# Designs tried in a protein design run: peptides against a protein of PDB entry 4N7V. Part 155

Target 1, 222 residues: chain A of PDB entry 4N7V
Amino acid sequence: TLRSITSPLVAHRLKPIRQKTKKAVVSILDSEEVCVELVKEYASQEYVKEVLQISSDGNTITIYYPNGGRGFPLADRPPSPTDNISRYSFDNLPEKYWRKYQYASRFVQLVRSKSPKITYFTRYAKCILMENSPGADFEVWFYDGVKIHKTEDFIQVIEKTGKSYTLKSESEVNSLKEEIKMYMDHANEGHRICLALESIISEEERKTRSAPFFPIIIGRKP

## One batch from the design tools (peptide; made by RFdiffusion4, then SolubleMPNN)

Design b2_p25_1_s4 (from b2_p25_1, 10 letters changed)
Fold by OpenDDE base, seed 1:
Structure b2_p25_1_s4 (fold): chain B 222 residues (1-222), chain A 25 residues (1-25)
Amino acid sequence: as target 1 above (222 residues)
Amino acid sequence: DKEIEEEREKELKKELEKLAEEYEK
């Protein structure tokens, strides 16, 4: 099943983006829907032959073939769904479309891992908690040039010199140089604060049932 | 801060391009 290889994508709160490649164009729209356009070239002109329009919660997939499958000239946005429209739920999506959905899902997940949910400015760094879940990415950009990137799987450290290394266990973290441990301690504190704020704000958002509170910025840039 | 955002955007684009290359392979 599709569910065995991926979960429904979640594009809520993501900024619009459009990426063109050789064979496809992926877009996150203002509506937070995700579109995958299949691109073919004929007579030195690029045409959109197929479009997958995925709802922001990933559960509904609308598939259409512009101009009855003849294609629509590639433009700066997906063509409107006017011809040969099919609608599927996530669990009923035909297997022939799974690869495209997986690509869309991976695209969105990557964007989420780079999309700020909480930005927290400290005296020493810009801390950013991202939208991806579970185990959101956390980036710390120290003003002196040190960078720390925490994921669910690893911690990457980039020193002032540009030296970069990845830590995958607690023992490796404990073996860090003392000067780097100071940066790690600050990063961990910032991370703790962001997670705490996320919890509190999410709860208030749930109670008020109002417009999304995220993304938020805490503090000011120095 | 602007420099940080520019670098982050650059990193995102690079990783998205790699993802696209894997998909189109």
Scores: peptide ipSAE 0.715, ipTM 0.965, DockQ to the pose 0.846
Fold by OpenDDE base, seed 2:
Structure b2_p25_1_s4 (fold): chain B 222 residues (1-222), chain A 25 residues (1-25)
Amino acid sequence: as target 1 above (222 residues)
Amino acid sequence: DKEIEEEREKELKKELEKLAEEYEK
């Protein structure tokens, strides 16, 4: 099943983006829907031959073939569906479209990992908790040039010299130079605070049923 | 702060390009 290889994509709270490549264009729309346009070149002109339009919650996929399958000239936005439209639920999506859906999902997940959910300015760094899940990415940009990037899988450290390395175990973290440990300690504290705030804010958001509280910025750069 | 955001944008673009290359392969 499609569910066995990917979960429904979640594009909520993401800013619009459009990325054109050789064979495809992926867009997150203002509506937070996701579109995958399949592009073919003919006589030095690019045409959109197929469009997958995916709902913001990933559960509905609308597929259409512009201009009766002849293709529509590539533009600055996906072509509007006119006729010959197929609509599928996530669990009913034909297998022939799974690869394209997976691409869209990975695209969205990557964007989420780079989309601030909470920005927290400390005396020493800009801390950013991202939208991706589970295990949201956390970035710490120290004002002196040190960077720490935490993911569910690893911690990347970029020192002032530009030296970069990846840590994948607690043992490696414990083996850090003392000066780097200071940065790590600060990063960890910032991370803890962001997670705590996320929890508190999310709970209030749930109670009030208001518009999304995120993204949020706490403090300002000194 | 602006410099940080510009760098983050560049990183995102590069990673998206890499993802696209993998898909189109």
Scores: peptide ipSAE 0.711, ipTM 0.965, DockQ to the pose 0.879
Fold by OpenDDE base, seed 4:
Structure b2_p25_1_s4 (fold): chain B 222 residues (1-222), chain A 25 residues (1-25)
Amino acid sequence: as target 1 above (222 residues)
Amino acid sequence: DKEIEEEREKELKKELEKLAEEYEK
């Protein structure tokens, strides 16, 4: 099943983006829908031959073939569906489209991991908790040039010199130089604060049933 | 702050390009 290889993508609160490559264009629209345009070149002109339009919650996939399957000239946005339209639920998506959906899902997940949910400016750093879940990415950009990037799987450290390394265990973290530990301590504090704020704000958001509270910015750069 | 945002954008672009390369293989 498709579910065995990926979960429905979630594009809520993501800013619009359009990424063109040789064979495809992936877009997150203002509507927070995700479009995968399959591109082919004929006579030095690029045409969109197939479009997968995926709902913001990933559960509905609309597939269409522009211009009766003849293709539509590639533009700055996906072509509108006109003919040859099929609509599928996530669980009913034909297998032939699974790879494309998976690409869209990975694209969205990557964007989520780089999309600020909470930005927290401290005295020493810009801290950013991202939108991806579970285990959201957390970035700390110290004003002196040090960077710490925490994911569910690892911690990446970039020192002032530009030297970078990845930590994958607590033992490695504990073996850090004291100078780096200071940065790590600050990063961890910022992370804790962001997680706490996320929890509190999410709860209030749930209670009020208002428009999304996120993204938020706490403080400003000193 | 602008410099940080520019760098973040650059990183995202790079990773998206990498993802695309993997897909198009």
Scores: peptide ipSAE 0.717, ipTM 0.965, DockQ to the pose 0.862
Fold by OpenDDE base, seed 5:
Structure b2_p25_1_s4 (fold): chain B 222 residues (1-222), chain A 25 residues (1-25)
Amino acid sequence: as target 1 above (222 residues)
Amino acid sequence: DKEIEEEREKELKKELEKLAEEYEK
């Protein structure tokens, strides 16, 4: 099943983006829907042959073939559906579209991992908690050039010299040089604060049922 | 701050391109 290889994508609170590649264009729309356009080239002109439009919650997939499958000239936005529209639920999506959906899902997940949910400025760094929760990415951009990127799977450190390395275990973290540990300590504190604030703000958001509180910015760059 | 955001945008673009390359194989 599709569910065995991916979960429904979640594009809520993501800013619009459009990425053109050789064979496809992926877009997150203003509506927070996700579109995958299959692109073919004929006589030096690019045409959209197929469009998968996925709802913001990933549960509904609308598929259409512009101009009866002949294609529509590639533009700055997906072509509007007119004829031969098929609508599927996530669990009823034909297998031939699974790869495309998976690509869309990975695209969205990557964007989420790079989309600020909470930005927290400290004396030493810009801390950013991302949207890909749970296990959200956390980035710390120190003003002196050090960068720490925490994910669910690893911690990446980029030192002032540009030296980069990845830590995948606590033992590796504990074996860090003392100078780097200071950066890690600051990163961890910023992370803790962001997580705490996320929890508190999310709870208030739930209670008030107002407009989304996120993304938020806390503090200012010194 | 602007420099950080520019770098973040660059990183995202690069990773998205990599993802696209993997898809288009």
Scores: peptide ipSAE 0.716, ipTM 0.965, DockQ to the pose 0.861

Design b2_p25_2_s1 (from b2_p25_2, 7 letters changed)
Fold by OpenDDE base, seed 5:
Structure b2_p25_2_s1 (fold): chain B 222 residues (1-222), chain A 25 residues (1-25)
Amino acid sequence: as target 1 above (222 residues)
Amino acid sequence: SFEEEIEKEREEELEEELKKLHEEF
């Protein structure tokens, strides 16, 4: 099943973006829907032959073929669905579209991992908790040039010298130099605070049923 | 500013990762 290889994508709170590639254009729309436009070139002009439009919650996929599959000239936005529209739920998506959905999902997940949910300015760093889930990315940009990037899979450290390395185990983290451990301790504290704030803010957001509270900025810019 | 530099670096990082993702499709 599609669910066995990916979860429904989530594009909520993401800013619009449009990325053109050789074979496709992928977009997050103002509506927070995700579009994959399959592009073919003919006579030195690019045409959109197929569009997958995915709802912001990833659960609904609308597929259409512009001009009955003849294609529509590539523009600055996806072509409007006109004819031969198919609508699928995530669980009913035909297998032939799974690769394209996975691509959209990976795209969205990447964008989410780079989209601030909480920005927290400390005395020493700009801390950023991202939108991706589970296990949101956490970046710490120290004002002295040190960077720490935490993900579910690794911790990347960039030292003042520009030396970069990746830590994938607790033993590697424990083997850090004391100087770097101080940065790591600060990063971990900032991370804890951001997670706590996320929980509190999300709960208040749920209660108020108002406009999204995220993204949020906490603390003072330097 | 430091803030502008960080935002620029983050944009560049995203663009590089997007490029890699797009090459896989």
Scores: peptide ipSAE 0.569, ipTM 0.937, DockQ to the pose 0.790
Fold by OpenDDE base, seed 4:
Formats: sequence, structure tokens, C-alpha cells
Structure b2_p25_2_s1 (fold): chain B 222 residues (1-222), chain A 25 residues (1-25)
Amino acid sequence: as target 1 above (222 residues)
Amino acid sequence: SFEEEIEKEREEELEEELKKLHEEF
């Protein structure tokens, strides 16, 4: 099943972006929908031959073939749907489209991992909790040039010297030099605070049923 | 400014990771 290889993508609160590749253009629209435009070149002109338009919650996939499959000239935005539109649920998506959906999902997940959900300025750093889930990325940019990047899988440290290394276990974290542990402690505190705030704010969003509160910025810029 | 420098670095990091992702498609 498609679910065995990916979950429905979630593009809520993401800023519009358009990325052109050799074979495709992938976009997040103002509507927070995700489009994959499959591009072919004919006579030195690029044409969109197929479009997958995925809903912001990833559960609905609309597929269309511009100009009855003849293609539409590549432009600055996806071509409008024409005739012969197919609409699928995530669980009913034909296997032939799974790779394209997975690509869109990976793209969105990457963008989410770089999209601030909570920005928290401390005395020593800019802390950023990202939109990806589960286990949102957390970046700490210290004003003195140290960087810590926490993911679900690892912690990356960039020291003042530019020395970079990745930690994949608690034992490796515990083996850090004392000076680096101080940065890690601050990063962990900032992370805890951001997670706590996320929980509180999300609960208030649920209660009010209003516009999203995220992204949010807390503290003062340096 | 510090903010401008961080934003620039974050944009560069995203661009590099996007490039890698696009190479996989």
C-alpha cells in the first residue's frame, strides 16, 4: 500500500515555493496545495504533460493531463485543470503515481523541517522549532557562532571553529567536552520550552477554533 | 546582522538539501 511507504503529506502553514528540476516542477501553492508537474522537452520547449495536485492534508490527489495529454508550456505556475481530471483518495491512488506522491511527500517534509513553527530568542541563541512531525527538527543558532541541529535521528554540532560532527547516541552526547555540553544544555532547555509552548498554543487553537496561531516568535531579537 | 546571517545560512542549507532531494527523483 501507499501507506507502507509514506504517510499523507501535510502542507499546512507552509509558504509558497516552486522548485524546478530536470523532470518535474514541485510547488507549494498559496492554497497550501502541493503540485508535481511532470515536464517533457519538445523542440527546445518544456511542456507540462501531467500534474498531480495534492490537497494540503495529503488525502486528495487530483491528476490531470494538460491539453488532453499534448502538454502545456511550462510557466511560472501549474497549468489549470482541463478535461479528464481524475480524483483519488490517498488510499485509492493508483500505484503508478506512488513514486510521484512519495517525491512530493519528501519535498514537503524537507520544507517542513526548515519551516519555523516556533522561534524563541534566548540570551545566547535563536532557537527554532520546525513544522515537521513526528519529532520536529530543532535548531539553535548561538550568537557566538555555535550551531546545534537536533533531529529525530541525530544531533549535529557546529563549533566556533567550524568543526562539525554528528551525534547518534546518548553515549556520544555524554562524551562531549564540557564546553560543548554547556551549549547542549542550553539547546535542550530551549527545546523543552518550545515543545511546552507548542502544546499550550495548540490546545488554545483547538479551543478557540480560530485562525492558526503558528508560526510564533517569542523573545527579543539580539 | 546576526539575523541576516542566520537567515542566509538557513536558505543555503535548504537549497543544498533540496538539490540532493531533487537528484533522487
Scores: peptide ipSAE 0.569, ipTM 0.937, DockQ to the pose 0.742
Fold by OpenDDE base, seed 2:
Structure b2_p25_2_s1 (fold): chain B 222 residues (1-222), chain A 25 residues (1-25)
Amino acid sequence: as target 1 above (222 residues)
Amino acid sequence: SFEEEIEKEREEELEEELKKLHEEF
């Protein structure tokens, strides 16, 4: 099943973006829908032959073939769905489209991992909790030039000298120099605070059923 | 500013990762 390969993509709260590649154009629209435009070149002109338009929650996929499948000239936005429109749920998506959906999902997940959900300014750093899930990325940009990037899989440290290394286990973290441990401790505290705030704010958001509270900025910029 | 520098670096990181993702498609 498609679900065994990927979960439905989630594009909520993401800013619009359009990325042109050799084979496709991928976009997050103002509506938070995601579009994959399959591009082919004919006589030095690029044409969109197929479009996958995916809902913001990833559960609905609309597929259409512009200009009766002949293709529509590539523009600054996806062509309007006019010809041969098919609509699928995530669980009913034909296998022939799974690769394209997976690509869209990876694109969205990458964008989410770089999209601030909570920005927290401390005395020493800019801390950023990202939108990706599960295990949101957490970045700490210290004002003195140290950088810490926490993911579900690893912790990357960039020292003032530009020396970079990756930690994948608690033993490696415990083996850090004392000076680096201080930065790690601060990063961990910032992370804890961001996660706590995320939980509290999300609960209030659920209760009020208001417009999204995220992204938020907490603390004062230096 | 420090903030502008961070945002610039983050944008560059995103662009680099997007490039890698696009090469995989």
Scores: peptide ipSAE 0.570, ipTM 0.937, DockQ to the pose 0.783
Fold by OpenDDE base, seed 3:
Structure b2_p25_2_s1 (fold): chain B 222 residues (1-222), chain A 25 residues (1-25)
Amino acid sequence: as target 1 above (222 residues)
Amino acid sequence: SFEEEIEKEREEELEEELKKLHEEF
């Protein structure tokens, strides 16, 4: 099943972006829908032959073939669906489209990992909790040039000198130099606070049923 | 500014990772 390969993508709260590749153009629209435009070259002109338009919650996939499958000239935005439209649910998506959906999902997940959900300014750093899930990325940009990037899989440290290394176990974290431990302690505190705030704010969003509260900025910029 | 520098670095990091993702497709 498609579900065994990937989960439905989630593009809520993401800013519009358009990325051109050799074979495709992938976009997040103002509507928070995701589009994959399949591109073919003919006579030195690029044409969009197929479009997958995926809902912001990833559960609905609309597929269409511009200009009756002849293709539409590549432009600054996806061609509008006019005819020959097929609509699928995530679980009913034909297998021939799974690779394209997986690509869109990976793209969105990457964008989410770089999209601020909570920005928290401390006395020593700018902390950023990202939109990706599960295990959102957490970045700490210290004002003195140290950077810590926490993911679900690892912790990356960039020292003032530009020296970079990755920590993948508690043992490696515990073996850090005392000076680096201070940064790690601050990063961990900032992370805990951001997670706590995320939980509280998300619960209030659920109760109010209003516009999204995220992204949010907390604290004072330096 | 510090904020501008961070934003620039974050954009560069995203662009680099996007390039890698696109090469894998």
Scores: peptide ipSAE 0.571, ipTM 0.937, DockQ to the pose 0.783

Design b2_p25_2_s2 (from b2_p25_2, 9 letters changed)
Fold by OpenDDE base, seed 5:
Structure b2_p25_2_s2 (fold): chain B 222 residues (1-222), chain A 25 residues (1-25)
Amino acid sequence: as target 1 above (222 residues)
Amino acid sequence: SFEKEIEEERQKELEEELKKLFEEF
């Protein structure tokens, strides 16, 4: 099943973006829908031959073929659906589209991992909790040039010298130099605070049923 | 400013990772 390969993508709160490649264009729209445009070149003109339009919650996929499959000239936005539209739920998506959905999902997940949900300015750093889930990325940009990037899978450290390394185990973290441990301690504290605030804010958001509270910025900019 | 520099670097990182992702598909 598709679900065994990936979960429904989640594009809520993501800013619009359009990324073009030779074979496809992937977009997050103002509506927070995600579009994958299959691009073909003919006579030095690029045409959109197929469009997958995925709902912001990833559960609905609308597929259409512009001009009956003849294609529509590539523009600054996906072509509007007109004729021969197919609509699928996530669990009913034909297998032939799974790869494209997975691609869209990976794209969205990457964008989410770079999209601030909570920005927290400390005395020493800009801390950012990202939108991706589970295990949101957490970045700490120290004003002195040190960077710590925490993911579910690893911790990347960039020292003042520009030396970069990745930590994948607790033993590696424990073997850090004392100077770096100080940065790690600060990063961990900032992370804890952001997670706590995320929980509190999310609960209030649930109660109010109003406009999204995220993204949020806390603390004073330097 | 440090803030501006950080944002520029973050944008650059996103663009680089997007390029890598697209090379795989």
Scores: peptide ipSAE 0.568, ipTM 0.930, DockQ to the pose 0.734; fails the geometry check
Fold by OpenDDE base, seed 4:
Formats: C-alpha cells, structure tokens, sequence
Structure b2_p25_2_s2 (fold): chain B 222 residues (1-222), chain A 25 residues (1-25)
C-alpha cells in the first residue's frame, strides 16, 4: 500500500514555493495545496503533461492532464484543471502515481524541516524549532558562528573554525570537548523551551479553535 | 546584522538540500 511507504503529506502553514527539476515542478501553493507538474520537452518548449494536486492534509489527490493530455506550456504556476479530472483519496491512489506522491511528500517534508514553527532568540543564538514531525528539526545559530542542528537521527555541529561533524549517539555527545558542550547545553535548553511552548500554544489553539498561532517568534532579534 | 546573515545562510542551506533531494528523484 501507499501507506506502507509514506504517510499523507502535511503542508499546513508552509509558505508558497516552486521548485523545478528536469522532469517535474513541485509547488506549494498559497492554498497550501501541493502540486506536482510532470514536464516534457517538445520542440524546445516545456509542457506540463500531468498534474497531481494534493490537498494540504495529503488525503485528497486530484489528477488532471492539461489540454486533454496534449500538455500545457510550462508557466510560473500550475495550469488550471481541465477536463478529465480524477480525484482519489490517499488510500485509493492508483499505484502508478505512488512515486509521484512520494516526490511531493519528500519535498514537503524537507520544506517542513526548514520552515520555522517557533523562533526563539536568546542572548547568544537564534533557536528555531521546525514544522516537521515527529521529532522536529531544531537549529541553533549562535551569533559567534557556531551552529547546532538537531534532528531525530543526529546532531550536526559546525564550529567557529568551520569544522563540521555529526553525532549519532549519546556517547559521541558525551565525548565532546567542554567548550562545545557549553554550546550543546544552550542548544538543549532552547530546545526544551521551544518544545514546552509548542505544547502550551498547541493546547490553546485546540481550546480556542481559531486561526493557527504558529509560526511564532519569541525574544528580541539581535 | 546577525539575523540577516543567519537568514541568508539558512536560505542557502535549503537550496542546497533541495538540489540534493531532486537529484534523488
């Protein structure tokens, strides 16, 4: 099943973006829908031959073939749906479209991992909790040039010298030099605070049932 | 400003990672 290889993508709160490859253009729209435009070149012109438009919650996929499959000239936005539109639920998506859905999903997940949900300015750093889940990425950009990037799988450290390394276990973290541990401690504190705030704010969102509170910025910019 | 420099670097990193992702498509 499609569900066995990916979960429904989630594009809520993501800013519009459009990325072109040789074979496709992937976009997040103002509506927070995600579009995969399949591109073919003919007579030195690029045409969109197929479009997958995926709902912001990833559960509905609308597929259409511009100009009855003849294609529509590639533009700065996806072509509007034409005739012969097919609509599928995530679980009913034909297998032939699974790879394309995965492309959209991976794209969205990457964008989410780079999209601030909570920005927290400390005295020493800009801390950013990202939108991806579970285990949101957390970046700490120290004003002196040190960077710490935490993911679910690893911690990347970039020192003032530009030296970069990745830590994949607690043992490796514990083996850090004391001067680096100070940065790590600050990063961990900022992370804890952001997670706590996320929880509190999310609960208030649930109670109020109003517009999203995220993204938020806490503290003062340097 | 520090904020501007950080934001520029973050944008650069995003672009680089997007490029890598698309190479895997």
Amino acid sequence: as target 1 above (222 residues)
Amino acid sequence: SFEKEIEEERQKELEEELKKLFEEF
Scores: peptide ipSAE 0.567, ipTM 0.930, DockQ to the pose 0.647
Fold by OpenDDE base, seed 2:
Formats: C-alpha cells, structure tokens, sequence
Structure b2_p25_2_s2 (fold): chain B 222 residues (1-222), chain A 25 residues (1-25)
C-alpha cells in the first residue's frame, strides 16, 4: 500500500513556494494544497502534461491532464483543472501515481524541516523549533556565530571557526570539549522550553478550536 | 542585522537542500 511507503503529506501552515526542476514543478499554494506538475519540453517550450493536486492534509489527490492530455504551456502557477479530472483518496490512489506522491511528500517534509513553528530568542541565541514530524528539527543560532542543528538522527555543530562536525551518539556528545558543551547545554535548554511551549500552546489551540496559534515568536530580538 | 543575516543563511540552506532533494528524484 501507499501508506506502507509514506504517510499523507501535511502542508498546513506552510508558506507558498514554487520549485522548478527539469522534470517537474512542485508548489505549495496559498490554499496550502500541493501541486506536482509533470513537465515535458517540445520545440523549446515547456508543457505541463499531468498535474497532481494534493490537499493540505494529504488525503485527497486530484489528477488532471491539461488540454486533453496535449499539455499546457508552463506558467507561474499550475494550470486550472478543466479536463479529465480524477479524484482519489490517499488509500485509493493508483500505484502509477505513488512515486509522484512520494516526491511531493518528501518536498513538503523538507520544507517543514525549515519552517519555524516556534522561534525563541534567548540572551545568547535564536532558537527555532521546526514544523516537521516526528522529531522536529531544532536550530540554535548563537549570536557569536556558533550553530547547533538537532534532528531526530543527529546533532550538527558549527563552531566559530567554521569547523563543522556531526554527532550521532550520546558518547560523542559526552566527549565534546567543555567550551562546546556550554553551547550544547544552552541549546538543550532552549529545546526543552520550545517543546514545553509547543505542548501547552497546542492544548490551548485544541480547546479553543480557533485559527492556528503557530507560528509563534517568543522573547526579544537582539 | 544579525536576525537578517540568520534568515538569509537559512534561506540559502533551504535552497541547497531542495537542489539536493531534486537530484535524488
């Protein structure tokens, strides 16, 4: 099943973006829907031959073939669905479209990993908890030039000198120089605070059922 | 400003990672 390969993509709260490649254009729309436009070149003109329009929650996929399958000239936005429209649920998506859906999903997940959910300014750093899940990315940009990037899989450290290294185990973290441990301690505290705030804010958001509370900024900019 | 510099760097990182992602497809 498609579900065994990927979960439904989640594009909520993401800003619009349009990324062109040689073979496709992937977009997050103002509506938070995701579009994959399959592009072909004919006589030095690019044409959109197929469009997958995916709902913001990833559960509905609308597929259409512009201009009766002949293709529509590539523009600054996806062509309107006017001809031969098929609509599928995530679990009923034909296998021939799974790769394209997975492409969209990976794109969205990457964007989420770079989209601030909580920004927390401390005395020493800008801390950012991202939108991706599970295990949201956490970035700490220290005002003196040190950077720490935490993911579910690793911790990347960039020192003032520009020296960069990746930590993948607790033992490696414990083996850090004392001066770097100070930055790590601050990063960890900032991370803890952001996670705590996320939990509290999310609970209030659930209770009120109002417009999204995120993204949020806490603290003072330098 | 420091804030602007961070945001510019973050945007650059996103663009680089997007490029890499597309090379994988």
Amino acid sequence: as target 1 above (222 residues)
Amino acid sequence: SFEKEIEEERQKELEEELKKLFEEF
Scores: peptide ipSAE 0.566, ipTM 0.929, DockQ to the pose 0.713
Fold by OpenDDE base, seed 3:
Structure b2_p25_2_s2 (fold): chain B 222 residues (1-222), chain A 25 residues (1-25)
Amino acid sequence: as target 1 above (222 residues)
Amino acid sequence: SFEKEIEEERQKELEEELKKLFEEF
């Protein structure tokens, strides 16, 4: 099943973006829908031959073939759907489209991992909790040039000198130099606070049923 | 500014990771 290889993508709160490759263009629209445009080249002109338009919650996929399958010239936005539109749920998507959906999902997940959900300015750093899930990325940009990037899988440290290394176990974290441990302690505290705030704010969003509260910025910029 | 530098670096990181993602497709 498609579900065995990926979950429905989630593009809520993401800013519009358009990324072109040789074979495809992937976009997040103003509507937070995701479009995959399949591109073919004829006589040095690029044409969109197929479009997958995916809802912001990933559960609905609309597929169409521009200009009756002849293709539409590649432009700055996806061609509008007209006739011969197919609409599928996530669980009913034909297998022939699974790879394209998976690509869109990976694209969105990457964008989410770089999209601020909570920005928290401390005395020493700019802390950023990202939109990806589970295990959102967390970045700490210290004002003195140290950077810590936490993911579900690893912690990357960039020291003032530009020296970079990755930690993948608790033992490696515990073996850090004391001066680096101070940065790690601050990063961990900032992370804890951001997670606590995320929980509280998300609960208030649920209760109020209003416009999204995220992204938020807390603390004072230096 | 500090904010500008961070934004530029974050944009660069995103572009590099997107490039890698596209190469793996």
Scores: peptide ipSAE 0.568, ipTM 0.930, DockQ to the pose 0.742

